# Peptides against a protein of PDB entry 6UG1, part 129

Target 1, 304 residues: chain A of PDB entry 6UG1
Amino acid sequence: SNEERKRRKYFHMLYLVCLMVHGFIRNEWINSKRLSRKLSNLVPEKVFELLHPQKDEELPLRSTRKLLDGLKKCMELWQKHWKITKKYDNVGLYMRTWKEIEMSANNKRKFKTLKRSDFLRAVSKGHGDPDISVQGFVAMLRACNVNARLIMSCQPPDFTNMKIDTSLNGNNAYKDMVKYPIFWCEVWDKFSKKWITVDPVNLKTIEQVRLHSKLAPKGVACCERNMLRYVIAYDRKYGCRDVTRRYAQWMNSKVRKRRITKDDFGEKWFRKVITALHHRKRTKIDDYEDQYFFQRDESEGIPD
Target 2, 301 residues: chain A of PDB entry 6UG1 as posed
Amino acid sequence: SNEERKRRKYFHMLYLVCLMVHGFIRNEWINSKRLSRKLSNLVPEKVFELLHPQKDEELPLRSTRKLLDGLKKCMELWQKHWKITKKYDNEGLYMRTWKEIEMSANNKRKFKTLKRSDFLRAVSKGHGDPDISVQGFVAMLRACNVNARLIMSCQPPDFTNMKIDTSLNAYKDMVKYPIFWCEVWDKFSKKWITVDPVNLKTIEQVRLHSKLAPKGVACCERNMLRYVIAYDRKYGCRDVTRRYAQWMNSKVRKRRITKDDFGEKWFRKVITALHHRKRTKIDDYEDQYFFRRDESEGIPD

## One batch from the design tools (peptide; made by RFdiffusion4, then SolubleMPNN)

Design b2_p20_5_s2 (from b2_p20_5, 14 letters changed)
Fold by OpenDDE base, seed 2:
Structure b2_p20_5_s2 (fold): chain B 304 residues (1-304), chain A 20 residues (1-20)
Amino acid sequence: as target 1 above (304 residues)
Amino acid sequence: MLSKKEIEELYKYFEEKLLH
């Protein structure tokens, strides 16, 4: 019905706000000074120097290569630190079906919210789920004075799915779900004026995204619980930015149709949510990023 | 217009229901 369509749209909006606030809170927690002091000790001086190369005036690419090598070594150090990767108890922050949401609403299960103290202990010990591990990796880079962002792919229920039963029954459902990450890292390259994408936990990859990312889910089974729709960046200065354009090859033709921002009302609403979570002034880094997004929008063109 | 405070209150109210 039209009423059910409206209900699903509004529930999607509410769920999206909660996910975006979750990302904001985790980004605040990883700025812990106590955690920073502990995690900086994981990075040897030689690796710290690679993270902070001098500008090569002849070939800026040499400086970028040093930074990339430093980031690779940081991923290796992080793997040594991380002792226990826990599975998600259910689907974690991956996308739920409408049926799962309805069933959960009836279950008065008091889930114990992970407290800040427990999170900081988990990161410090290297014991937790993949999301906690990625968040801890961002904290380690920030402890080394690297301009690292926490990236979250927000997975609200699909308001464009009007099926009554959306049950996902499959033996490989968990493997397909976790094939692509929900959280990852971006690092600012001051030499190339670009964000470097880092997945330290799931795909264990570093990439300089031009047109597409390895982190973008591919295949029907993987997209059932991980749809690239809302990729939100949280920086060390409490900036909040929509960076979906970086990771979406087909933003205009495909991704926009699955977002609340498909209409003017949704665009204005989503902008208000971003603005409420964005706690810093604009910088030249934002100008370079917006220019890149503009160029990516022009290069995609109007879908035929 | 959703303020930061309103968003944080909504998060707290729905955290257990929506995120777990």
Scores: peptide ipSAE 0.029, ipTM 0.684, DockQ to the pose 0.700
Fold by OpenDDE base, seed 4:
Structure b2_p20_5_s2 (fold): chain B 304 residues (1-304), chain A 20 residues (1-20)
Amino acid sequence: as target 1 above (304 residues)
Amino acid sequence: MLSKKEIEELYKYFEEKLLH
């Protein structure tokens, strides 16, 4: 019905706000001074120097290569620190079906929310789910004075899916779900004026995204619980930015149709949410990023 | 305009229902 379509759109908006606030709160937690002091000790001086290369005036690419090598070594150090990767409870922050949401609304089971103290302990011990691990990695880079962003792929229920029963088939669902991450890192390269993508936990990859990312889910089974729609960046200064354009090859033709921002009302609403979570002034880094997004929109063209 | 506070209140109210 038209009413059910309105209900699903509204619930998608509410769920998206909750996910975006979750990302904001986790971004505040990883700024813990106590955690920062502990995690900085994991990074040897030689690796710290690679993270902060001098500008090569002859070939700026040499400085970028040093930064990339430093980030690779940080990923290796992080793997040594992280002792226990727990499975997600149920589906974690992956996309739920409408049926799962309706069933959860009826279940009065109080799930114990992870407290800040428990999170900080988990990161410090190297014991937790993949999301906690990625968040801890961002904290380690920030402890080394790296301009690292926490990236969250927000997975609200699909308001474009009007099917009633979307029972996802059994045991293989978890493997397909966790094939691609929900959280990752971006690092500012001051030499190339670009964000470097880092997945320290899942794919263990570093990318300089041009047209597409390896972190973008591919295949029907993987996209059931992980649809690239809202990739939100949280920086060390409490900036909040939509960076979906970086990771979406087909933003205009495919991704936009599955976003609340497909219409003027949704665009204005989503901009208000971003603005409420964006707690810093604009910088030249934002100008370079917006220029990159503009060029990506022009290069994709208008869908036929 | 949505305030951060309003969004955080919405998050707290729905956290148990939406994230677990």
Scores: peptide ipSAE 0.028, ipTM 0.675, DockQ to the pose 0.688
Fold by OpenDDE base, seed 5:
Structure b2_p20_5_s2 (fold): chain B 304 residues (1-304), chain A 20 residues (1-20)
Amino acid sequence: as target 1 above (304 residues)
Amino acid sequence: MLSKKEIEELYKYFEEKLLH
């Protein structure tokens, strides 16, 4: 019905705000000074120097290469630190079906919320799910004074799916779900004036995204619980930015149709949500990023 | 701009009602 379409749209909006707030809170937790002091000790001086190369005036690319090598070594150090990767409880922060949401409303199980103290202990011990691990990696880079963002691919239920039964059947459902990450890292390269994408846990990759990312889900089975729609960046200064354009090859033709921002009401509403979570002033880094997004929009063109 | 208190309330609501 038209009523059910409205209900699913409003529930998607509420769920999206809650996911974005979750990302904001985790971003605050990883700014812990106590955690920072512990995690800085994981990075030896030689790796710290690679993270902070001098500007090569002759060839700035040499400085970027040092930073990339430093980030690679940080990923290796992080793998040594992380002792236990827990599976997600149920689907974690991956996309739920409408049926799963309806069933959960009837479930009286009291789930224990992860407290800040438990999170900080989990990161410090290297024990937790992949999301906690990525968040801890961002904390380690921030402890080394790297301008690292926490990236979250928000997975609200698909309000464009009007099927009553949305049950996902398949023996490989969990494997396909976790094939691509929900959380990752971005690092500012001051030499190239670009964000570097870092997945330290899932794909264990570093990339300089031009047209497409390795982190963008591919194939029907992987996209069932991980649709690239709302990639939100949380920086060390409590900035909040939509960075979906970086990771979406087909933003205008495909991704926009699955977003609340497909219409003027949704665009205005989503801008209000971003503004409410954005707690810093604009910087020249934001100008370079917006210029990159503009160039990516022009290069994609208007879908026929 | 959301206050810290409002953010914490929304977070609790999400963790208790929507995430699990």
Scores: peptide ipSAE 0.031, ipTM 0.696, DockQ to the pose 0.869
Fold by OpenDDE base, seed 3:
Structure b2_p20_5_s2 (fold): chain B 304 residues (1-304), chain A 20 residues (1-20)
Amino acid sequence: as target 1 above (304 residues)
Amino acid sequence: MLSKKEIEELYKYFEEKLLH
């Protein structure tokens, strides 16, 4: 019905705000001074120097290569620190079906919200789910004075799905679900004026995204619980930015149709949410990023 | 997993701490 479409759209909006607030809170927690002091000790001086290369005036690409090598070594150090990767409780922050949402509303299952103290202890011990591990990795890079962002792929229920939810078969569903991450890292390359994408936990990859990302879900089974729609970046200065354009090959033709921002009302609403979560002034880094997004929009063209 | 209640609590937190 039209009423059910309105209900699903409203619930999608509410759920999206809650996910974005969750990302904001986790980004605050990883700025902990106590955690920073502990995690800085994981990074040897030689690796710190690679993270902070001098500008090569002859070939700036050499400086980028040193940074990439430093980030690779940080991923290796992080894997040595991380002792226990826990499975997600149920589906974690991956996308739920509408049926699962309706069933969960009836089941008063007390989800234990992880407290800040428990999170800091988990990161410090190297024990937790993949999301906690990624968040801790971002904290380690920030402890080394690297301009690292926490990235969150927000997975609200698909308000465009009006089909009766077929039961997703449980066991094979977990492997397909966790094939691509929900959280990852971006690092600012001051030499190339670009964000470097880092997945330290899932795919264990570093990439300089041009047109395609390895982190973008591919295949029907993986997209059931991980649909690229809202990729939100949280920086060390409490900036909040929509970076979906970086990871979406088909932003205009495919991704936009699945976003609340498909219409002017949704665009204005979503901009208000971003503005409320964005607690810093604009910088030259934001200008370079917006120029990159503009070029990506022009290169995709207007969908026919 | 965010319950409806957790969603409502996070939304209240958003309204109280981020919109005001």
Scores: peptide ipSAE 0.033, ipTM 0.726, DockQ to the pose 0.117

Design b2_p20_5_s3 (from b2_p20_5, 9 letters changed)
Fold by OpenDDE base, seed 2:
Structure b2_p20_5_s3 (fold): chain B 304 residues (1-304), chain A 20 residues (1-20)
Amino acid sequence: as target 1 above (304 residues)
Amino acid sequence: MLSEEEIKELYEFFETVLKY
């Protein structure tokens, strides 16, 4: 019905705000000075120097290569630090079906919220789920004075799915779900004027995204619980930015149709949510990023 | 603008909903 369509749209909006707020709070927690002091000790001086190369005036690419090598070594150090990767108890922050949402509303289980103190302890010990591990990795880079962002792929329920039963049954459902990450890292390369994508936990990859990312979910089974729709970046200065354009090959033709921003009302609403979570002034880094997004929109063109 | 307190309440609500 039209009423059910409206209900699913509004529930999607509420769920999206809650996810974005979750990302904001985790980004605040990883800025802990106590955690920073502990995590900086994981990075030896030689790796710190690679993270902060001198500008090569002849070939800026040499400086970028040093930074990439430093980031690779940081991923290796992080793997040594991380002792226990817990599975998600259910689907974690991956996308729920409409049926799962309806069933959960009936089961008022009092789940204990993860407290800030418990999170900081988990990161310090290297014990937790993949999301906590990625968040801790961002904290380690920030402890080394690297301009690292926490990236979150927000997975609200699909308001464009009007099926009554959306149950996902399958033995491989968990493997397909966790094939691609929900959280990852971006690092600012001051030499190339670009964000470097880092997945330290799931795919264990570093990439300089031009047109496509390895982190973008591919295949029907993987996309059932991980649809690339809202990729939100949280920086060390409490900036909040929509960076979906970086990771979406087909933003205009495919991704936009699955977003609340498909219409003017949704666009204006989503802009208000971003603005409410964006707690810093604009910088030249934002100008370079917006220019890159503009070029990507022009290059994609209008879908036929 | 959501207050920091409203944001925390929404988070607590959401962490409760997400654990289901």
Scores: peptide ipSAE 0.023, ipTM 0.621, DockQ to the pose 0.762; fails the geometry check
Fold by OpenDDE base, seed 4:
Order: C-alpha cells, then sequence, then structure tokens
Structure b2_p20_5_s3 (fold): chain B 304 residues (1-304), chain A 20 residues (1-20)
C-alpha cells in the first residue's frame, strides 16, 4: 500500500539517524585519552616518522609513498595486537530485512548494550568483532597524531524493497555478508590533498580511490546485507561528512535511487541530520574533498 | 546540533530496537 511505503520510508529515516548517531558515539569513544596513550605505544618511532614524512619539494609523491608505507606497517602492527576476532552477534550492523525488523519488534529480548568501558577494554586487549577492531585501528592512528577518519557504511533497511518475505535462507549468508566491511578508515594525505582509504581488518588493503573502491560490495548475495548508500565519515574533530560519492561509481544512475536523498524532501532532511552531527568548522580539507566529489559527479554524467 | 541527551536517547533506541 501507499501507507506501507510511507511507513518503510520513515522507518528507514529513523534507522539511518540511529546508525549515524552510533557512528558519532563510537567516534567519540575512540578519542579516549587513556586509550590513545596505550595505543601509541604499539607504534615504533620509525613507523611514526613514516606517518609524518617531510614534504619532498622536488617530488611530493615520495612523501605520499612514505605515508603509505607507514600505514601498511600500522596495519601489520594492528594485526599483531588483535588477538581474537569475534563473529558478529546475529548480523551486527549489516542490513536487516523488513521481516527481521518486524520479528525483532515482537521479541522483548533485552539487548546488552556495549558500554564505553567495555569497548575501551576490548580495543585495549585486542578482543572483539571486526567493527571494534577497525575503530581501535582508527584510535591507534589518531594516537599517532594522524588525521584519520572513522568511516561507516550505514545499512538502514531498504525502503525501496516492498517485498514482505525476504527470507535470506542460505548456508553462506554470513560469509557473503562479511565479505565487505561496514567500518573502515580514511587518512588525509596532505601532499596529494586526498583521502587514503584503509581497510585494516577485512580486505587488509590501502587504496587511493579514483573511480571505484574494492570496499564497494559486488554481487547480489553480498548486496543483500551490504548496500553502498550512506558512507559517513567521522573525523577526530567531530566532523561528520557524507563521503558516499568516493565509493559509489554509479552515484547518479544507481545509488541515488536507493537513498532518502532521491527527492528534495529527503535531501533537505538528510542535510539537517549531517549538520546536526557536524561539530566543527569547515576547513580547506573539506574544500578539496568537495572539489573531488564535484569532479566525480561531472565525470559520471547525468544518467540517460 | 543534537544535544548529548538526544544523542544518548537515539543511541539507546538503536541499541534496544535495531541491534536485534
Amino acid sequence: as target 1 above (304 residues)
Amino acid sequence: MLSEEEIKELYEFFETVLKY
């Protein structure tokens, strides 16, 4: 019905806000001074120097290469720190079906929320799910004074899916779900004036995204619980930015149709949510990023 | 700007309703 379509749209909006707030809170937790002091000790001086190269005036690319090598070594150090990767409880923060949401609403199960203290202990011990691990990696980079962002691919239920029964019956459903990450890292390269993408846990890759990312889900089975729609960046200064354009090859032709921002109402609403979570002034980094997004929009063109 | 209280309420809602 038209009513059910409206209900799903509004529920999607509420769910999206809750996910974005979750990302904001996790971004605050990883700014813990106590955690920072502990995690900085994981990074040797030689690796710290690679993270903070001098500008090569002849060839700025040499400085970028040092930063990339430093990030690679940080990823290796993080793997040594992390002792236990737990499976997600149920589907974690991956996308739920409408049926799963309806069934959950009927179950008065008390979910035990992860407290800040428990999170900090988990990161400190190297014991937790992949999301906690990525968040801890961002904390380690921030502890080394790296301008690292926490990236979250928000997975609200698909309000464009009007099917009632979307039973995801499959033995490989978990493997397909976790094939691509929900959380990752971005690091500012002050030399190239670009964000570097880092997945320290899932794909264990470092990318300088130009047209597409390896982190973008591919294939029907992987997209059932992980649809690239809302990639939100949380920086160390409590900035909040939509960075979906970086990771979406087909923003205009495909991704926009699955976002609340497909219409003027949704665009205005989503801008209000971003603004409410953005707790810093604009910087030149934001100008470079917006210019990159503009160029990416022009290069995609208007879908026919 | 969301208040800390509004953020907490939304988070608690998320943890109670949406993590199942």
Scores: peptide ipSAE 0.024, ipTM 0.630, DockQ to the pose 0.811; fails the geometry check
Fold by OpenDDE base, seed 5:
Structure b2_p20_5_s3 (fold): chain B 304 residues (1-304), chain A 20 residues (1-20)
Amino acid sequence: as target 1 above (304 residues)
Amino acid sequence: MLSEEEIKELYEFFETVLKY
């Protein structure tokens, strides 16, 4: 019905705000000074120097290569620090079906919220789910004065799915779900004036995204619980930016159709949510990023 | 801009009702 379509749209909007607020709060927690002091000790001086290369005036690419090598070594150090990777409880922050949402509304189980103190302890010990691990990795880079962003792929329920039963079938459902991450890292390369993508936990990759990312879900089974729609970046200064354009090859033709921003109402609403979570002034880094997004939009074109 | 209280309420709602 039209009423059910409206209900699913509004529930999607509410769920999206809750996810984005969760990302914001986790981004605040990883800025903990106590955690920073502990995590900085994991990074040897030689690795710190690679993270902060001098500008090579002859070939800026040499400086970028040092940064990339530093990030690779940080990823290796993080793997040594992380002792216990817990499985997600149920589906974690991956996308729920409408049936799962309806069933959860009837379930009076009190779930224990993860407290800030428990999170900081988990990161410090190297015990937790993959999301906590990625968030801790971003905290370690920030402890080394690296301009690292926490990236969250927000997975609200699909308001474009009007099926009554949205049950997912298959024994490999969990493996397909966790094939691609929900959280990852971006690092600012001041030499190339680009964001470097880092997945320290799931795919264990470092990439300079040009047209497509390895982190973008591929295949029907993987996309059932992980649809690339809202990739949100949280920086060390409490900036909040939509960076979906970086990871979406087909933003205009495919991704936009599954976003709340497909219409003017949704675009205006989503801009208000971003603005509410964006607590810093604009910088030249934002200008370079917006220019990159503009060029990507022009190169994709308007779908016929 | 969301207040700290509004952020907390939305977070608690998410963690108790939507996340788990």
Scores: peptide ipSAE 0.022, ipTM 0.623, DockQ to the pose 0.895
Fold by OpenDDE base, seed 1:
Structure b2_p20_5_s3 (fold): chain B 304 residues (1-304), chain A 20 residues (1-20)
Amino acid sequence: as target 1 above (304 residues)
Amino acid sequence: MLSEEEIKELYEFFETVLKY
């Protein structure tokens, strides 16, 4: 019905705000000075120097290569620190079906909310789920004065799916779900004027995304619980930015149709949510990023 | 604009009802 379509749209909006607020709060927690002091001790001086290379005036690419090597070594150090990767409880922050949401609303189960103190302890011990691990990795890079962003792929329920029963049948449902991350890192490369993508936990990869990312879910089974629609970046200065354009090959033709921003009302609403979570002034880094997004929009073209 | 209180309420709602 039209009423059910409206209900699903509004529930999607509410769920999206809750996810974006969760990302914001986790971004505050990883800015903990106590955590920063502890995590900086994981990074040897030689690795710190690679993270902060001098500008090579002859070949800026040499400086980028040093930064990439430093980030690789940080991933290796992080793997040594992280002792226990817990499975997600149920589906974690992956996308739920409408049926799962309706069933959860009927179950008055008190869920155990992870408190800030428990999070900081989990990161410090190296015990937690993959999301906590990625968030801790961003905290370690920030402790080394690296301009690292926490990236969150927000997975609200699909308001474009009007089916009642969307039971996901499959023996490999969990493996397909966790094949691609929900959280990752971006690092600012001051030499190339680009964001470097870092997945320290899941794919253990570093990318300079041009057209495609390895972090973008591929295949029907993986996309059931992980649809690339809202990739939100949280920086160390409490900036909040939509960076979906970086990771979406087909933003205009495919991704936009699955976003609340498909219409003017949704676009204006989503801009208000971003603005409410964006607590810093614009910088030259934002100008370079917007220029890159513009070039990506021009290169994709307008869908016919 | 969401107030800090509204943000907190939405977060609590998310953690208790929507997250798990």
Scores: peptide ipSAE 0.023, ipTM 0.632, DockQ to the pose 0.836

Design b2_p20_5_s4 (from b2_p20_5, 11 letters changed)
Fold by OpenDDE base, seed 1:
Structure b2_p20_5_s4 (fold): chain B 304 residues (1-304), chain A 20 residues (1-20)
Amino acid sequence: as target 1 above (304 residues)
Amino acid sequence: MLSKEEIEELYNYFENKLLY
C-alpha cells in the first residue's frame, strides 16, 4: 500500500539517523586521551617517522610511499595487538530485513548497550567485534597524530524493498554478511591531496580509490545485508561528511535510487542530518575532496 | 540492533547536544 511505503520510508530515515548518531558517538569515544596514550605506545619511533615523512620536493610520490609503508606496518602492529575478534551478536550493524524488524518489535529483547568504559577497555585489551577493532585502529592512528577518519557504511532497512516476506535463507548468510566491512579508516595524504582507504581488520587492505573500491560489496548474497548507500566519514575534529561518492562506482545510475536523497525532500532532510553532526569549519581538505567528487560525477555521467 | 530505548537515548543525547 501507499501507507506501507510511507511507513518504510520514515522508518528508514529514523534508523539512518540512529546509525549516524552511533558513528558520531563512537568517533567521540576514540578521541579519548586515556586511550590515545595507551595506543601511541604500540607504534615504534621508526613507524611514526614513516607516518610523518618529509615532503620530497623532487618526487612527492616517495613521501606517499613512506606513508603507505607506515600504514601497512600499523596494520601489522594492530593485528599483533588484537587478541580476540568476537562474532557479531545477531547481524550487528548490518542491514535487517523488514520481517526481522517486525519480529523484533514484538520481542522486548534487552540489547546490552556497550558503555564507553567497556569500549575503551575492549580496545585497550584487544578484545571485541570487528567494528570495535577498526575503531581502535583509527584511535591508534590519531594517537600518532595521523589525520585518520572513521568510516561507517550505514545499513538502514531498504525502503525500496516493498516485499512482505524478506526472509534470508542460507547456511552461509553470516559469512556473506561479514565478507565486507561496515567500518573502515581513511587517512589524509597531504602529498597527493587524497584520502587513502584502509581496512585493517576485514580485507586487511590499503587502497587509493580511483573508480571503485575493494570495500564495495559485490554479489547478491553480500548485498543482502551490506548495501553501499550511506558511507559517512567522522574526523578527529568532529567533522561529518558523506563520502559515498568515493566508494560508489555507479552513484548516479544505481546508488542514488536506493537513498533517501533520491528526491529533493530527502536531499534537504539528509543535508540537515549531516549539518547537525558536522561540528567543525570547512578546510582545504574538504575543497580537495569535493573537487574529487565533482570529477567522479562528471566521469560517471548523468544516466539517460 | 538499537533497542527503542537505545534509539531514544541516542535521540535524547543528540537532542541535548544539538540544543546546546
Scores: peptide ipSAE 0.021, ipTM 0.625, DockQ to the pose 0.097
Fold by OpenDDE base, seed 5:
Structure b2_p20_5_s4 (fold): chain B 304 residues (1-304), chain A 20 residues (1-20)
Amino acid sequence: as target 1 above (304 residues)
Amino acid sequence: MLSKEEIEELYNYFENKLLY
């Protein structure tokens, strides 16, 4: 019905706000001074120097290469630190079906929220799910004074799916779900004036995204619980930015149709949510990023 | 603008009911 369409749209909006607030709170937790002091000790001086190369005036690319090598070594150090990767409880922060949401409303199971103290202990010990691990990696980079963002691919239920039964059947459902991450890292390259994408846990990759990312889900089975729609960046200064354009090859033709921002009401609403979570002043880094997004929009064109 | 406390309360409410 039209009523059910409205209900699913509003529920999607509410769920999206909750996910974005989750990312904001986790971003605050990883700014812990106590955690920072512990995690800085994981990075030896030689790796710290690679993270902070001098500007090569002759060839700025040499400085970027040092930063990339430093980030690679940080990923290796992080793998040594992380002792236990827990599986997600159920689907974690991957996308739920409408049936799963309806069934969960009937289940009085009190899920125990992870407290800040438990999170900090988990990161410090290297024991937790992949999301906690990525968040801890961002904390380690921030402890080394790297301008690292926490990235979250928000997975609200698909309000464009009007099927009653949305059950996902398949023996490989968990494997396909976790094939691509929900959380990752971005690092500012001051030499190239670009964000570097870092997945330290899932794909264990570093990339300089031009047109497409390796982190963008591919294939029907992987997209069932991980649709690239709302990629939100949380920086060390409590900035909040929509960075979906970086990771979406087909933003205008495909991704926009699955977002609340497909209409003027949704665009205005989503801008209000971003503004409410954005607690810093604009910087030149934001100008370079917006210019990159503009160029990506022009290069994609208007879908026929 | 929601306070940090209001955001945390909303988060806790929704995390327990919707996210997990």
Scores: peptide ipSAE 0.024, ipTM 0.650, DockQ to the pose 0.750
Fold by OpenDDE base, seed 3:
Structure b2_p20_5_s4 (fold): chain B 304 residues (1-304), chain A 20 residues (1-20)
Amino acid sequence: as target 1 above (304 residues)
Amino acid sequence: MLSKEEIEELYNYFENKLLY
């Protein structure tokens, strides 16, 4: 019905705000001074120097290569630190079906919210789910004075799905779900004036996204619980930015149709949510990023 | 995760704090 469409759209908006606030809170937690002091000790001086290369005036690409090598070594150090990767409880922060939401409303299962103290202990010990591990990796890079962002792919229920949900029950469903990450890292390359994408936990990859990302879900089974729609970046200065354009090949033709921002009301609403979570002034880094997004929009063209 | 009611309560809490 039209009423059910309105209900699903509203519930999607509510769920999206809750996810975005969750990302904001986790970004605050990883700025812990106590955690920073502990995690800086994981990075030896030689790796710190690679993270902070001098500008090569002859070939700036050499400085970018040193940074990439430093990030690779940081991923290796992080793997040594992380002792226990726990499975997600149920589906974690992956996308739920409408049926699962309706069933969960009936089952008042006390979701055990992880406290800040428990999170800091988990990161410090190297014990937790993949999301905690990624968040801890961002904390380690920030402890080394790297301009690292926490990235969250927000997975609200699909308000455009009006089908009766078939039960996504089975062991294969978990493997397909966790094939692509929900959380990852971006690092600012001051030499190339670009964000470097880092997945330290899932795919264990570093990429400089031009047109395509390895982190973008591919295939029907993987997209059932991980639909690229809202990729939100949280920086060390409490900036909040929509970076979906980086990871979306087909932003205008495909992704926009699945976002609340498909109409002017949704765009204005979503901009208010971003503004409320954005606690810093604009910088030249934001200008370079917006220029990159503009070029990506022009290169995709207007969908027919 | 949160029920519809819990999400509505959280949203109302955040709408009042973040949007107003």
Scores: peptide ipSAE 0.021, ipTM 0.623, DockQ to the pose 0.091
Fold by OpenDDE base, seed 2:
Structure b2_p20_5_s4 (fold): chain B 304 residues (1-304), chain A 20 residues (1-20)
Amino acid sequence: as target 1 above (304 residues)
Amino acid sequence: MLSKEEIEELYNYFENKLLY
C-alpha cells in the first residue's frame, strides 16, 4: 500500500540517523587520548617517518609512495596486534530485512550496549569484531598524527523493497554478507590532494580510488545485506561528510534511486542530519574533495 | 531541524531496538 511505502520510508530515515550517530560516537571513542598513547607505541620510528615523508618538489609521487609504504607497514603491524577477530553477533551493522525488523521489534531482548570502556579495552587488547578492529586501526593512524577518517557504509533497511517477506535463508549468507566491509579508513594524501582508501581488516587493501573501489559490493548475494548507499566519513576533528560519490561508480543512474535523497524532501532532510553531525569548519581539504566529486558527477553524465 | 542532542536522544532510544 501507499501507507506501507510511507512507513518503510520513515523507518529507513530513523534507522539511518541511528547508524550515522553510531558512527559519530565510535569516531569520538577512537579519539581517546589514553588509547592514542597505547597505539602510538605499536608504530616504530621508521614507519612513522614513512607516514610523514618530506615533500619531493621534483616528483610528489615519491612522497605518496612513501606514505603508501608506511600505510602498508601499519596494516602489517595492526595484523600482529589484533589477536582475536570475533564473528558478528547475528548480522552486526549489515542490512536487515523488513521481516527481521518486525521480528526483532517483538523480541524485547535487552542487548548489552558496548560501553566506551569495553570498546577501548577491546581495541587495546586486540580482541573484537572486524568493525572494532577497523576503528582501532583509524585510532592508531591518528595516534601517529595521520589525518585518517573513519568511513561507515550505513545499511538502513531498503525502503524501495516493497516485498512482504524478505527472509534471507542461505547457508552462505554470513560469508556473502562479510565479503565486503561496513567500516574502513581514508587517509589524506597532502601531496596528491586526494583521499587514500584503506581496508586493514576485510580485503586488506590500499587503493587510490579514481572511478571505482574494490570495497564496493558486487554480486546479488553480497548486495542483499550490503548496499552501497550512504558512505559517511568521520574525521579526527568531528567532521561528517557524505563520501558515497567516491565509492559509487553509478551514483546518478543506480545509487540515488535507493537513497532518501532521491527527492527534494529527502535531500533537505539528509543535509540537516549531516549538518547536525558536522562539528568543524570547512577546510581546503573539503574544497579538493568537493571538486573531485563534481568531476566524478560530470564524468558519469546523465544516465541514458 | 533536528539538533545533535535530539539525534543522540533518538539514537539512545532506538540503539537496542534497531542496531542490535
Scores: peptide ipSAE 0.027, ipTM 0.675, DockQ to the pose 0.698

